# Designs tried in a protein design run: peptides against a protein of PDB entry 4ASU. Part 337

Target 1, 270 residues: chain A of PDB entry 4ASU
Amino acid sequence: ATLKDITRRLKSIKNIQKITKSMKMVAAAKYARAERELKPARVYGVGSLALYEKADIKTPEDKKKHLIIGVSSDRGLCGAIHSSVAKQMKSEAANLAAAGKEVKIIGVGDKIRSILHRTHSDQFLVTFKEVGRRPPTFGDASVIALELLNSGYEFDEGSIIFNRFRSVISYKTEEKPIFSLDTISSAESMSIYDDIDADVLRNYQEYSLANIIYYSLKESTTSEQSARMTAMDNASKNASEMIDKLTLTFNRTRQAVITKELIEIISGAA
Target 2, 83 residues: chain B of PDB entry 4ASU
Amino acid sequence: FTFASPTQVFFNSANVRQVDVPTQTGAFGILAAHVPTLQVLRPGLVVVHAEDGTTSKYFVSSGSVTVNADSSVQLLAEEAVTL

## One batch from the design tools (peptide; made by RFdiffusion4, then SolubleMPNN)

Design b2_p30_5_s2 (from b2_p30_5, 14 letters changed)
Fold by OpenDDE base, seed 5:
Formats: structure tokens, sequence, C-alpha cells
Structure b2_p30_5_s2 (fold): chain B 270 residues (1-270), chain C 83 residues (1-83), chain A 30 residues (1-30)
């Protein structure tokens, strides 16, 4: 490579490093906010899931319709955040299909759609976009819930798949259940609950749906911002290493050029 | 007893004496060892009676309340404010 | 009847709340 080529590459990498450093700072700020907002959201969401855990609701084997909600976002540069969710969605869909279940998918975020479109396009019920630009709100969750509820799709059981935040350096893709009104109303374990009117139970489940979705969005966002911060840090470090290597190469190449020129002068070949 | 909104936690696995909840089917008090039930909230007042005899009042919008067999209670409101 | 009105109100309560919340949403359906 010529000195000119190396210099051009150095300049390019230095610019990338500046961008990645800037992005890291932005991600860090968003992460800090997301983590703060996740604290109450987790209590809220886990509280909403408590019934399902305690009641041990089971879907009858004769029920065949299963909904998968994959939760991610539109934005890249966050490591394996999107691919992890997509991978688990694929696995779950395959397992359900193998069990003779009908599977439909809701994708939250363009990245999920993008990853699964070719292989699962026929299974998508709906996809949501413009996810991740702003912190998720209960309104966002409500939109998703309402779209499902208004779709007319009658599922028996569902799964919501999202990245749960563990720490700044760790997340885990998890699955939580979503049950239809029919499933919960027919569950034997629900018999211990006092005579609940059908309308009350329906309303309860609709609210629970929104709650769980909201929780998943908050977990996902926190995980994503943390992962992005890490990814940008890694990118910046990699750029730094490359700059160092190229700088060494530049210096060596420059010395070689000088030596060559000196030899040419001494030899009279120039 | 857990009482939370999407953005704020008021009680997290706390022991309380009684919680009065406004539900769509009517307001009721949740006491210790209350029978399991599910209810949906209507806009109204939540009153939490602490073990020490203190009471806290909240206004809630929509939401749900769950009383489980293990006596755990989850009060989840879309919006809640301390009164 | 009052009972029917109450039932109707109950049936719509959560949906109405969600719809109201959804007005402030930033995400969109594709």
Amino acid sequence: as target 1 above (270 residues)
Amino acid sequence: as target 2 above (83 residues)
Amino acid sequence: SAAAALAAARAAAVREALEKAAKDATITVE
C-alpha cells in the first residue's frame, strides 16, 4: 500500500472512531435513563405476570393456535440484541410447528421483520416500526395490545420473547406467556379465584396484555442501549488498534521510501 | 402487597393490614387471607392501611388487582397519584 | 337496563383506557 493509501485509511478510521465514541456517549445516556425507568417497569410487569406464575395456567393439548410476539427495535449497532430474539422466535416457531401448532408472529421493530421476513413472512400478523427512537411508553404497549386485540386473531396461547436486562454487560433472551381469555377462563387452576365475571376477566386479560408488553419493551430497551454502548466501545477500541497498526505501517513504509530514495540518489539511478 | 404504576412503585412486597380498592364491580377491602380474586380498577381512591395504623390514599385510573391464594396482592394502576 | 349499561361500560373500560393511552404512542403499525 502506498503512503497515500495508508493515510486515507487512517483518516477514515479516525473518523469512524470519532463517530463510535460519540455514539457510545449517546448510548450511555440512553442506557442510564432506561435503567432508571426499568426499575418501576419491572415491578409493574413482574406483578402482572404473577398470576400466570402462581396459577400455573396450562393450555390444553387440543388447542393449536399459538402467537409469538418478538420484541426488539429498529436500530442496529447493538450486538446480538436482534438476532438473539429472532433466533429464539425461530426456535419457538419450529418447536410449535413440530407439535402441530399454528403459529402467528407479531414483530415489534423493523429488525425483527427484516430478519424473519423471508422465512416467516406468511406467519406475520402485524409488525410495528419506529421502535426505539424514544423510550417506550405505556402508550406504545397499548398500541401493540390494541392491534392484537382488534386483529380478530383468536389464539389459544402465546409467547412474548424479549431481552431481559441483567447488567450493563449482560442480557438474556426470555419468553413469557400470553394466554387467551378462553385459556385462562377454562384453566382448572383458576377455580380457586372467586366467581369472576366474564367481562371482568376479559378486561383483566386485556390490561395484562398491555402490561406485559410494556414490561418487555422496557427490558428490551435497557438491554439494547447497554449492548449498543458496549458495541460502540468495542468498535472504538478496534479502531484504535487499527490506527496503531496502520501508523506503524505508515512509519515503516515511509522509512522504506526514504531509504529507497537515498539508494537511488547514491546509485545515481534517480 | 405490591402497588405500582408503569412509572412508579408505591409498595413492593410490603406487609399491609388492609387495602381498599375501587373496582368496576364495587369497592372492596382486601384483608389478610382474603379469598383469591381478580378485579379491574375503576377511577377512584385506593386506601392502604399499614400495620402501624397509618393510612395512605391514592387516586388511581384504570388497572387491575389480583389477590392470590398465597395472600400476595398485586395492585397495578395505569396511573396513580398520592393524595 | 342499568345492568346492561353497567355490563357495556365494563366491557369497554380497558379498551377505552388503552385507546386513550395509545394516542401518545410513538410507534406505528407497519
Scores: peptide ipSAE 0.554, ipTM 0.924, DockQ to the pose 0.619
Fold by OpenDDE base, seed 2:
Structure b2_p30_5_s2 (fold): chain B 270 residues (1-270), chain C 83 residues (1-83), chain A 30 residues (1-30)
Amino acid sequence: as target 1 above (270 residues)
Amino acid sequence: as target 2 above (83 residues)
Amino acid sequence: SAAAALAAARAAAVREALEKAAKDATITVE
């Protein structure tokens, strides 16, 4: 490579490094907020899931309609955040299909849609965009819940797939159940909840849906911001290493050129 | 007993004597070993009676309450404020 | 009837609450 080529590459990488450093700082700020807001959201969301865990709700095998809600965002440069969710969605969809179930998908975040559109376009019920720019709110969860509730799609059981935050350096893609009113009302394990009005149960499930979605959004956001922060840090470090390497190459190349010119002068070859 | 909103936790797996909740079917008190039930909250007052005799009041907008067979209770309000 | 009205109001309460919350949403349906 010529000195000019190396210089151009150096400039490009330095610019990238500036961008990645800036993005790291932004992600760090968003992560800090997300982590704070996740604490109560987790208590709230786990509380909403408690019934299903304690009652051990099971869906009969003859039930065929299954909903998958994948939760991520619109923004990239966050490592495997989106691909992890999509991978698990694909796996779950394949397993359900193999079991003879009908699968519908809700994608929260444009990245889910983008990844799965080619292979699962016919299975999408609805997708949501403009996800991830602002911290998720209960309102956001309510929108998602309402779209599902108003869609007319009568699923038997569902799965919500999202990245659960573990630490600044770790997340885990998780799946939590979503049950239809019919499924929960007919579950044998619910017999201990006698004399519950159907309308009350419906209302309860609607709140539960919104709550679980809200929880998933908060987990996803925290995981994403943390992952982005890490990814940008890694990118910045990689850029730094490349800059150092190219700088050395530049210096060596420059010296070689000078040496060659001197030899040509001394030898009279030029 | 767990009592939380999306943005705030008031009780997390705490032991309480009694919780009075405003439900859509009527206000009722949840005592220790209460029968399992599911209810939806209406706007109103939640009163938590701690084991030490302390009483705390909260206003809630909407939400749900779950009483499980293991006597655990989850009170989840969309919005809640301490009074 | 008053009972029917009350039941209807109760049945709609959660939906109304979610709809109200949704007004502050930032995400959109594609």
Scores: peptide ipSAE 0.567, ipTM 0.926, DockQ to the pose 0.598
Fold by OpenDDE base, seed 1:
Parts: structure tokens; sequence; C-alpha cells
Structure b2_p30_5_s2 (fold): chain B 270 residues (1-270), chain C 83 residues (1-83), chain A 30 residues (1-30)
């Protein structure tokens, strides 16, 4: 490569490094906010899941309809955030199908739709877009819950799949259960709860659905911003290493050119 | 006893003497060892009676309250403010 | 009739609250 070629590449990589550093800072700011907002959301969400954990609600084996809600976003450049959720959705769908279950999917975020469109297009009930531009709100969760409730799809059991935030450098794709009103009502373990009217239980279930979705959105967002920050940091480091390598190459090439020119002068060949 | 909204935590696994909640079927007090139950909140006043005798008041919108067999209580409000 | 109306109102209470909250949503259905 000529000195000119190396210089051009150096300039290009330096520009990329500037962009990735800037993106890292933006992601860091969003992460800090997301992490702060996740603290109360986690308490709230875990509280909403407490009944299902304590009552040990199980779906009868003869029930066939299963809903999968995959939670992600529209935004890229965040490592394996989207692919991890999609992978687990695929795995769960395959396992359920093998067990003779009917599987329907709700995709939260365009990335989920994009990844699963070819293989699972017929299984999607609904997809949500414009996810990730702003921090998720309870209103966002309510939209998702309402869409499900108004769809008329009568599932027996469901699962919500999302990335749970562990630390700035770690997330884990997890699944939480979603139960239908019928499943909850028929659960033997629910018999200990005193004087629960059908209307109360329905209201409770609808609220619980929204709560769990909200929780998943907050976990997902925090995980995503953290992962994006890490991805941009890695990109910046990779760019730095490449700059160093190319700089060495440039210096070596320059020295060679100078040496050649000196030899030509001394020899009188040019 | 856990009391939270989507954006704020008021109590997290705390021990309290009594919690009065406004439900769609009527207001009731949750005491120690209350029987398991589920209720939906209506807009109204929540009163938390701490073991030390202090009383805290909150206004809540919609939500739910769960009393479990293990005496754990989850009060989850869509919106809640301290009074 | 009043009792029936009250029961109906109670049955839809959470749904109404969710609908109200949904007005402030930023995401959209595709």
Amino acid sequence: as target 1 above (270 residues)
Amino acid sequence: as target 2 above (83 residues)
Amino acid sequence: SAAAALAAARAAAVREALEKAAKDATITVE
C-alpha cells in the first residue's frame, strides 16, 4: 500500500472512532437513566409476579394454546441483545410445538419482527414499533396489554421473554409466565384466596399483565443501553488498535521510501 | 409489606402493623396474619400503620393488593403520592 | 339496575385505567 492509501485508511478509522466514542457517551447517559428507573420498576414488577410464584400456578397438560411475548427494541448496535431474545423465542416455540401446543407470538420491537419474519411470520399476532426511542412507560405496557386483551386470542398459558439486567457488563435472557384468567381461576392453589369474585380476578389479571410487561420493558431497556455502551467501547478499542497498526505500517513505509530515495541520489541512478 | 408504583417504592419488604386500602368492593384493613385475598384498588386513601405507631397516608389511583398465605403483602398502584 | 351498573363499572375499572394510560404511549402497533 502507498503512503497515500495508508493515510486515507487512517483518516477513515479515526473518524469511525470518533463516532463510536460519541455513541458510547450517549448510550452511557441513557444507561444511567434506565438503571435509575429500573430500581423501582423491578420492585413493582417482582411484586406483580409474587402471586404466580407463591401460588405455583400450573397449566393443565391438555391445554394447547401458548402465547410468547418477545421484548426487545428497534435499535441496533447493541451486541447480542436482539438475537438472544429471538433465539430463546425460537427455542421455546420449537419446544412447545414438539409438545403439540399452538404457539402465537407478540413481538415488541422491530428487531424481533425482522429476525423472526421469515420463519415465524404466520405465528405473529401483533408487532410493536418505535420501541427504544424513549424510555418505556406504563402507557407503553398498557398498549401492549390492551392489544392482547382486545385481540380475542384465548391462550391458556404464555411466556414473556426479555433480557434481565444483571450489571453494566452482564444481562441474561429470561422467561416469565403469563397466565390466562381461566388458568388462574382453575388453579387448585388459588382456593386459599378468600372470596374472590370473577370480576375482581379479571381486573387483577389484566393489571398484572400490564405490570409484567412494564417490568420486562424496563429490564430490556437497561440491558440494551448497557450492551450498546459496551459495544461502542469495544468498537472504539478495535479502532484504536487498528490505528496503531496502520501508524506503524505508515512509518515503516515512509522510512523505506526515504531510504530508497537516498540510495538513488547516492548512486546517481535518478 | 411492599408498596410501589411503576416509578416509586414506598415500602419494600417492610414490617407494618396494618394497611388500610380502598378497594372496588370497599375499604378494608390488612392486619397481621390476614387471610389470603386479592383485590383491585379504587382511587382513594391508603393508610399505613407502622409498628412504631406512626401513620403514613397516600393517595392511590388504580392498582391491586395481594395478601398471600405467607403473610406477604404486595400493594401495587398505577399512581401513588404521599400526603 | 344500580347494582348491575355498579358491577359492570367494577368489571371494567382496570381496563379503563389501562386505556387512559395508553394515551401517553410512545410505541405503536405495526
Scores: peptide ipSAE 0.571, ipTM 0.924, DockQ to the pose 0.604
Fold by OpenDDE base, seed 3:
Structure b2_p30_5_s2 (fold): chain B 270 residues (1-270), chain C 83 residues (1-83), chain A 30 residues (1-30)
Amino acid sequence: as target 1 above (270 residues)
Amino acid sequence: as target 2 above (83 residues)
Amino acid sequence: SAAAALAAARAAAVREALEKAAKDATITVE
């Protein structure tokens, strides 16, 4: 490679490094906010899930309709955040299909739609876009919940799949249950709850749905921003290493050129 | 006893003497070892009675309250403010 | 009846709250 070629490559990589560093800083700021907002959201969301855990709600085996809600976003450059959710969605859908269940999918974020569209297009009930530009709100969760509730789709049980935040360097794809009103109302374990009116139970369940979705969005966002920050940091480090290597190559090449020119002068061949 | 909104936690696994909640079916007082139940909140006043005799008041919008068999209580409000 | 009206109001309470919250949403249906 000529000195000019190496210089051009160096310039290009340095520019990439500047971009990745900038993106890292943006992701870091978003992560800090997301983590702060996740603290109360987690208490709130886990509180909403407490009933299902404590009542040990089970879906009868004869029930066939299963809903999968996959939670992600529209934005890339965050490592395996989207693929991990999609992978688990595929696995769950395959397992349910093998068990003779009907599966429908809700995709939160364009990335889920993009990954699963070819293989699961017929199973999508609805998808959501413009996810991840702003921190998720309870309003966002409400939109998703309302869309499901107003769709007229009567599922028996469901799963919400999302990345749970563990630390700045770790997340885990997890699944939480979603139950239909019919499933909850018919569950034997619910008999211990005294004189619950049907309208109260319906309202409770609708609110719970929104709560769980909200929680999932907050976990997902925090995980995503953390992963993006890490990815951009890694990219910046890789760029730095490449710059160092190319700089060494440049110096060696420069010396070689000088030596060649000197030889040509001395030999009179120029 | 857990009391939270989407953006704020007021109580997290705390021990309280009594919680008064505004439900859609009327006023509801939750005592220690209350029977399991589910209710939906209406806009109104939540009153938390601590074991030490202190009382805290909150205004809540919509939400839910759950009393479980293990005596755990989850009060979840869409919006809540301290009074 | 007042009782029926109250029951209807109760039945819609959470849905109305969610609809109100949804006004501030930033995501959209595709």
Scores: peptide ipSAE 0.556, ipTM 0.926, DockQ to the pose 0.593

Design b2_p30_5_s3 (from b2_p30_5, 13 letters changed)
Fold by OpenDDE base, seed 3:
Structure b2_p30_5_s3 (fold): chain B 270 residues (1-270), chain C 83 residues (1-83), chain A 30 residues (1-30)
Amino acid sequence: as target 1 above (270 residues)
Amino acid sequence: as target 2 above (83 residues)
Amino acid sequence: SAAQAAAAARAAAVRAALEAAAKNATIVVE
């Protein structure tokens, strides 16, 4: 490689490093906000899930319709965030199909749609886009809940799959249950709850759905921003290492050029 | 007793004497060892009575309240403000 | 009846609240 070629490569990598550093800073700011907003959202969401855990609601084995809600975003450059959710969705869908269940999918974020479109396009009820540009709100969760509620799709049981935030360097893809009104109404474990009117239970479940979705969005966003920050940090470090290597190569090449020129002068071959 | 909105936590696994909630079927008080129930909130006043006699008031919009068999309570409001 | 009207109003309350919240949403159905 000529000195000019090396110089051009150095310039290019330095520019990439500037971009990745900038993206890291943006991701860090978004992460800090997301983590702060996740604290109350987690209490709120876990509180909504408490009924299902405590009542030990079981879906009858004869029930065949299962909904999967996959939660991610539209934005890339965040490591395995999207692929992890998609992988678990595929696994769950395969397991359910093997058990003779019908599976329908809701995709939150364009990345879920793009990954699963070829293999599961016929199973999608609805997909949401413009996810991840702004922090998720309860309004966003309400849109998703309303689309499901208004779809007319009658499922027996569902699963919401999302990345739960653990730490700045760790997330875990998890699944939480979503139950239909019919499943909850017919659950034997619900008999201990005193004189619940059908309209009250329906309303309760609609809120619960929105709450769980909201919680999942907050967990997903925090995990994503953290993962993006890490990915951009790694990219910046890799760029730094490449700059160092190319700088050494440049210095060696420069010395070789000088030596060659000196030899040409001495030999009179100029 | 847990009381939260999507953006704020007011109580997290706290012990309280009584919680008065505005429900769609009417306001009721949740006492210790209340029977398990599910209710939906209407806009109105939540009153939390602490064990030490302190009373806190909140205005809530929509939401839900759950009383479980283990006497745990989850009050979840879409919006809530301290009064 | 007044009771039926009240029940109908209660039945729609959560849906109305979700719809109101959805007005501030930024995500879009594809």
Scores: peptide ipSAE 0.596, ipTM 0.934, DockQ to the pose 0.589
Fold by OpenDDE base, seed 2:
Structure b2_p30_5_s3 (fold): chain B 270 residues (1-270), chain C 83 residues (1-83), chain A 30 residues (1-30)
Amino acid sequence: as target 1 above (270 residues)
Amino acid sequence: as target 2 above (83 residues)
Amino acid sequence: SAAQAAAAARAAAVRAALEAAAKNATIVVE
C-alpha cells in the first residue's frame, strides 16, 4: 500500500472511532435510564407472571395453536441482541412444528422481521416498527396487546421471547408464557378461582398480556443498550489497535521510501 | 403484598394487615389468608394497612389484583399516586 | 337494565384503558 493509501485508511478508521465513541456515550446514557426504569418494570412484570407460576397452568397437548412474540428493536450495532432472540424464536418454532403445532409469530422490532422474513414470512401475524427510538412505554405494550386482541387470532398457548437483563455485560434470552383465556379458564389449577366472572377473567388476561409485553420491552431495551455500549467500546478499541498498526506501517513504509530514494541517488539509477 | 405500577413500586413482598381495593365488582378488603381471587381494578382508592398500624392511601386508575393460595397478593395498577 | 349496563361497562373497561394508553405509543404496526 502507498503512503497515500495508508493515510486514507487511517483517516477513515479515526472517523469510525469517533463515531463509535460517540455512540457509546449515547448508549451509556440510554442504558442508565433503561436500568433505572427497569427496576419498577420488573416488579410489575414479574408480579403479572406470578399467577402463572403459582397456578402452574398447563396447556393440554391436544391444543395446536401457538403464538410466539419475539421482542427486539429496529436498531443495530448491539452485538447478538437481535440474533439471540431470533435464534430462540426459530428453535421454538421448529420444536412446536415438530410437535404438530401451528405457529404464528409477532415480531416486535424491524430486526426480527428482517432476520425471519425469508424463512418464516408466512407465519407472521404482525410486525411492529419504530421500536427503540424512545424508551418503551406502557402505551407501546398496549398497542402490541391490542393488535393481538383485535387480530381475531385464537391461540391456545403462547410464548414471549426477549432478552432479560442480567448486568452491564450480560443478558439472557428468555421465554415467558402467554396463555389464552380459554386455557386459563379450563386449567384445573384455576379451580380455586371458580367464582370469578368470565368477563373479569377476560379483562384480567388482557391486562396481563399488556403487562408482560411491557416488562419484556423494558428488559429488552436495557439489554440492548448495555450490549450496544459494549459493542461500541469494543469497536473503539479495535479501531485504536488498527490505528496503531497502520501508524507503524506508515512509518515503516515512509522509511522504506526514503531509503529507496537514497539508494537511487547513490547508485545513479534515477 | 406487592403493589406496583409500570413506573413505581409501592410495596414489594411486604407484610400488610389489610388492603382495601376498588374493583369492578365492588370494593373489598383483602385480609390475611384471604381466599384466592382475581379482580380488575376500577378507578378509586387503595388503602394499605401496614403491620405497624400505618395507613397509606393511593389513587389508582385501573389494573388488577391477584390473591393466591399462598396468601401472596399482587396489586398491579396502570397508574397509581400516593395521597 | 342498570345491571346490564354495569356489566357492559365492566366488560369494556380494560380495553378502553389499553386504548387510552395506546394513544401515547410511539411504535407502529408495519
Scores: peptide ipSAE 0.600, ipTM 0.935, DockQ to the pose 0.586
Fold by OpenDDE base, seed 4:
Parts: sequence; C-alpha cells; structure tokens
Structure b2_p30_5_s3 (fold): chain B 270 residues (1-270), chain C 83 residues (1-83), chain A 30 residues (1-30)
Amino acid sequence: as target 1 above (270 residues)
Amino acid sequence: as target 2 above (83 residues)
Amino acid sequence: SAAQAAAAARAAAVRAALEAAAKNATIVVE
C-alpha cells in the first residue's frame, strides 16, 4: 500500500473511532437511564407475573394456537441482542410447529421483522416500529397490548421473548408466558382464588398483558443499551489497534521510501 | 406486600398490617392471611396500614390487586400518587 | 338494568385505561 493509501485508511479509521466513542457515550447515558427505570419496572413486571408463577398455570395440550411476542428494537450495533431473540423465537416456533401448534408472531421492533421476514412472514400478526428511539413507556406497552386484543386473534397460549438484563456485561434471552382468558379461567390451580367475575378476570388479564409487555420492553431496552455500550467500546478498541498497526506500517513504508530515494540519489538513478 | 406503578415502587415485599384497596367490585381491606383473590382497581384511594402504626394514603388510577395463597399481595397501579 | 350497566362499565375500564395510555405512545404499527 502507498503512503497515501495508508494515510487515507488511517483517517477513515480514526473517524470511525470517533463515531464509536460518541455512540458509546450515548449508549452509556441511555443505559444509565434504562437501568434506573428498570428497577421499578422489574418490581412491577415481576409482580404481574407472580400469579402465573404461583398458580403454575398450564395450558392444556389440546390447545393449538400459540402467540409469540418477540421484543427487540429498530436499532442495530448492539451485538447479539436481536439475533438472540430471533433465534429463540425460531426455536420456539419450530418446537411448537413440531407439536402441531399454530404459531403467530408479534414483532416488537423492526429488527425482528427484518430477521424473520424471509422464513416467517406468513406467521406475523403485526409488527411495531419506531422502537428504541425513546425509552419505552406504559403507553407503548398499551399499544402493543391493544393491537393484540383488537386483532381478533384468539390465541390459547403465548410467550413473550425478550432479553432480561442481568448486568452491564450480561443479558439472557428469556421467555415469559402469556395466557389466554380461557386458559387462566379453566386452570385448576386457579380454584383457590375466590369466585371471580368473568369481567373482572378479563380486565385483570388485559392489564396483565400490558404489564408484562411493559416489563419486557424495559428489560430489553436496558439489555440493548448495555450491549451497545459494550459493542461500541469493543469497536473503539479494535479501531485503536488497527490505527496502531497502520501507523507502524506507515512508518515502515515511509522509511522504505526514504531509503529508496536516498539510494536513488546516491546512485544517480533519479 | 408489593405496591408499584410502572415507574415507582412504594412497597416491595413489605410486611403491612392492612391494605385498603378500591376495586371495581367494591373497596375491601386486605389483612394477613386474606383469601386468595384477584381484583381490578378503580380510581380511588389506597390506604396502607403499616405494622408500626403509620398510615399511608395513595390515589390510584387503574390497576390490579392479587392476593395469593401464600399471603403475598401484588398491588399494581398504572398511576399512583402519594397523598 | 343497572347491574348490566355496571358490568358493562367494569368490562370497559381497563380497555379505556390502556387506550388512554396508548395516546402517549411513540411506537407505531407497521
């Protein structure tokens, strides 16, 4: 490579490094906020899931319709955040299909749609975009919940798949259950609960749906921002290493050019 | 007893004496070892009676309350404000 | 009946709350 080529590449990588550093800072700020907002959201969401965990609600095997809600975002450059969710969605869909279940998918975030479009396009009930620009709100969760509730799709059971935040360096793709009203109303384990009016149970379940979605969004966002921060840090480090290598190459090349020129001068071979 | 909104936690696995909740079917008090139940909140007042004798009042918009067999209670409000 | 009206009102309460919350949403259906 010529000195000019190396210089151009150096400049390009330095610019990339500046961008990645900036993105890291932005991700860090968003992560800090997300983590703060996740604390109450987790209490809230786990509280909403408590019934299902304690009652150990099971879907009867004869039920055939299964909804998968995949939770991610529109934004890339966050490592395996999207692919992890998509992978688990694919696995779950395949397992359910093998069990003779009908699978419908809700994709939260354009990345889910993008990854699954070729293979699962016919299974999508709805997808959501403009996810990840702003912190998720209960309103966002409500939109998703309402879309499902108004879709007319009567699922028997469901799962919401999202990245649960563990730490700044760790997340885990997890699945939480979504139960239909029929499933929860017919569950034997619910018999211990006092006689609950059907309308109350329906309302409860609708609210629970929104709550769980909200929780998943908060977990996903925190995981994503953390992963992006890490990814940008790694990119910045990689750029730094490349700059160092190219700088060495530049220096060696420059020395070689100078040496050649000197030899040409000395030899009279201009 | 857990009482939270999407954005704020008021109680997290706390021991309380009594919680009065406004439900769609009527207001009721949750005491220790209350029978398992599920209810939906209506706009109204939540009153938490702590074991130390303190009473806290909250206005809630909507939400749910769950009383489990293990006496755990989850009060989840969409919006809640300390009064 | 008053009871039916009350039941209907209860049945719509959460949905109405979700709809109200949804007004502040930033995500959109694709």
Scores: peptide ipSAE 0.599, ipTM 0.936, DockQ to the pose 0.614
Fold by OpenDDE base, seed 5:
Structure b2_p30_5_s3 (fold): chain B 270 residues (1-270), chain C 83 residues (1-83), chain A 30 residues (1-30)
Amino acid sequence: as target 1 above (270 residues)
Amino acid sequence: as target 2 above (83 residues)
Amino acid sequence: SAAQAAAAARAAAVRAALEAAAKNATIVVE
């Protein structure tokens, strides 16, 4: 490589490093906020899931329609955040299909759509975009819930797949159940709630849906921001290493050029 | 007893004496060993009676309340403010 | 019936609450 080429590459990598450092700082700020907001959201969301855990609600095996809600965002540069969710969605969809189930998908975030569009385009019920630009709100969850509820799609069982935040350096892709009204109403374990009006139960389930979606969004966002922060840190370090290597190469190349020029002068070959 | 909104936690696995909740079917008090029930909240007042005799009042919007067989309670409000 | 009307009103209230929340949403349907 010529000195000019190396210099150009150095300049480019230095610029990338500046960008990645800046992005790291932005991600760090967003992470800090997301983590703070996740604390109450987790209590809220886990509280909403408590019924399903305690009642041990089971979906009958004869049910055929399964909904998968995949939760991610629109923005990249966050490691395996999107691919992990998509992988789990694909695995679940394949398992369900093998079991003779009808599978429909809701994609939250353009990345999910992008990854699954080619292979699962016909299975998408709805997709949401403009996810991840701002912190998720209960309003965002409500939009998703309402679209599902208003779609008229009557699923028998569902799952929501998202990244649960563990720590600044760790997340786990998890699946939580989404039960249909019919499943809840028919569950033997719900017999202790027999006095509950059907409309009340429906309304309860609609809130539960929104609550779980909200929770998943908050977990996903926190996981994403932490992963992005880590990814940008790694990118910055990699850039630094590359700069060092290229600088050494530059110095060696420069010395070689000088030596060659000196030899040409001394030899009279010019 | 857990009482939370999407943005704030008021009680987390706390022991309380009684919780009065405004539901769509009517306001009722949740006591210890209350029968399992599911209800949807209407806008109104939540009153939490602590074991120490203190009472806390909250205004809630929409939401849900769950009383489980194990006497655990989840009060989940879309919006809640301390009064 | 009055009971049906009350049930309908209750159902509408939850949907209305979600719809109201949705007005402040930033995400959009693709």
Scores: peptide ipSAE 0.588, ipTM 0.933, DockQ to the pose 0.654

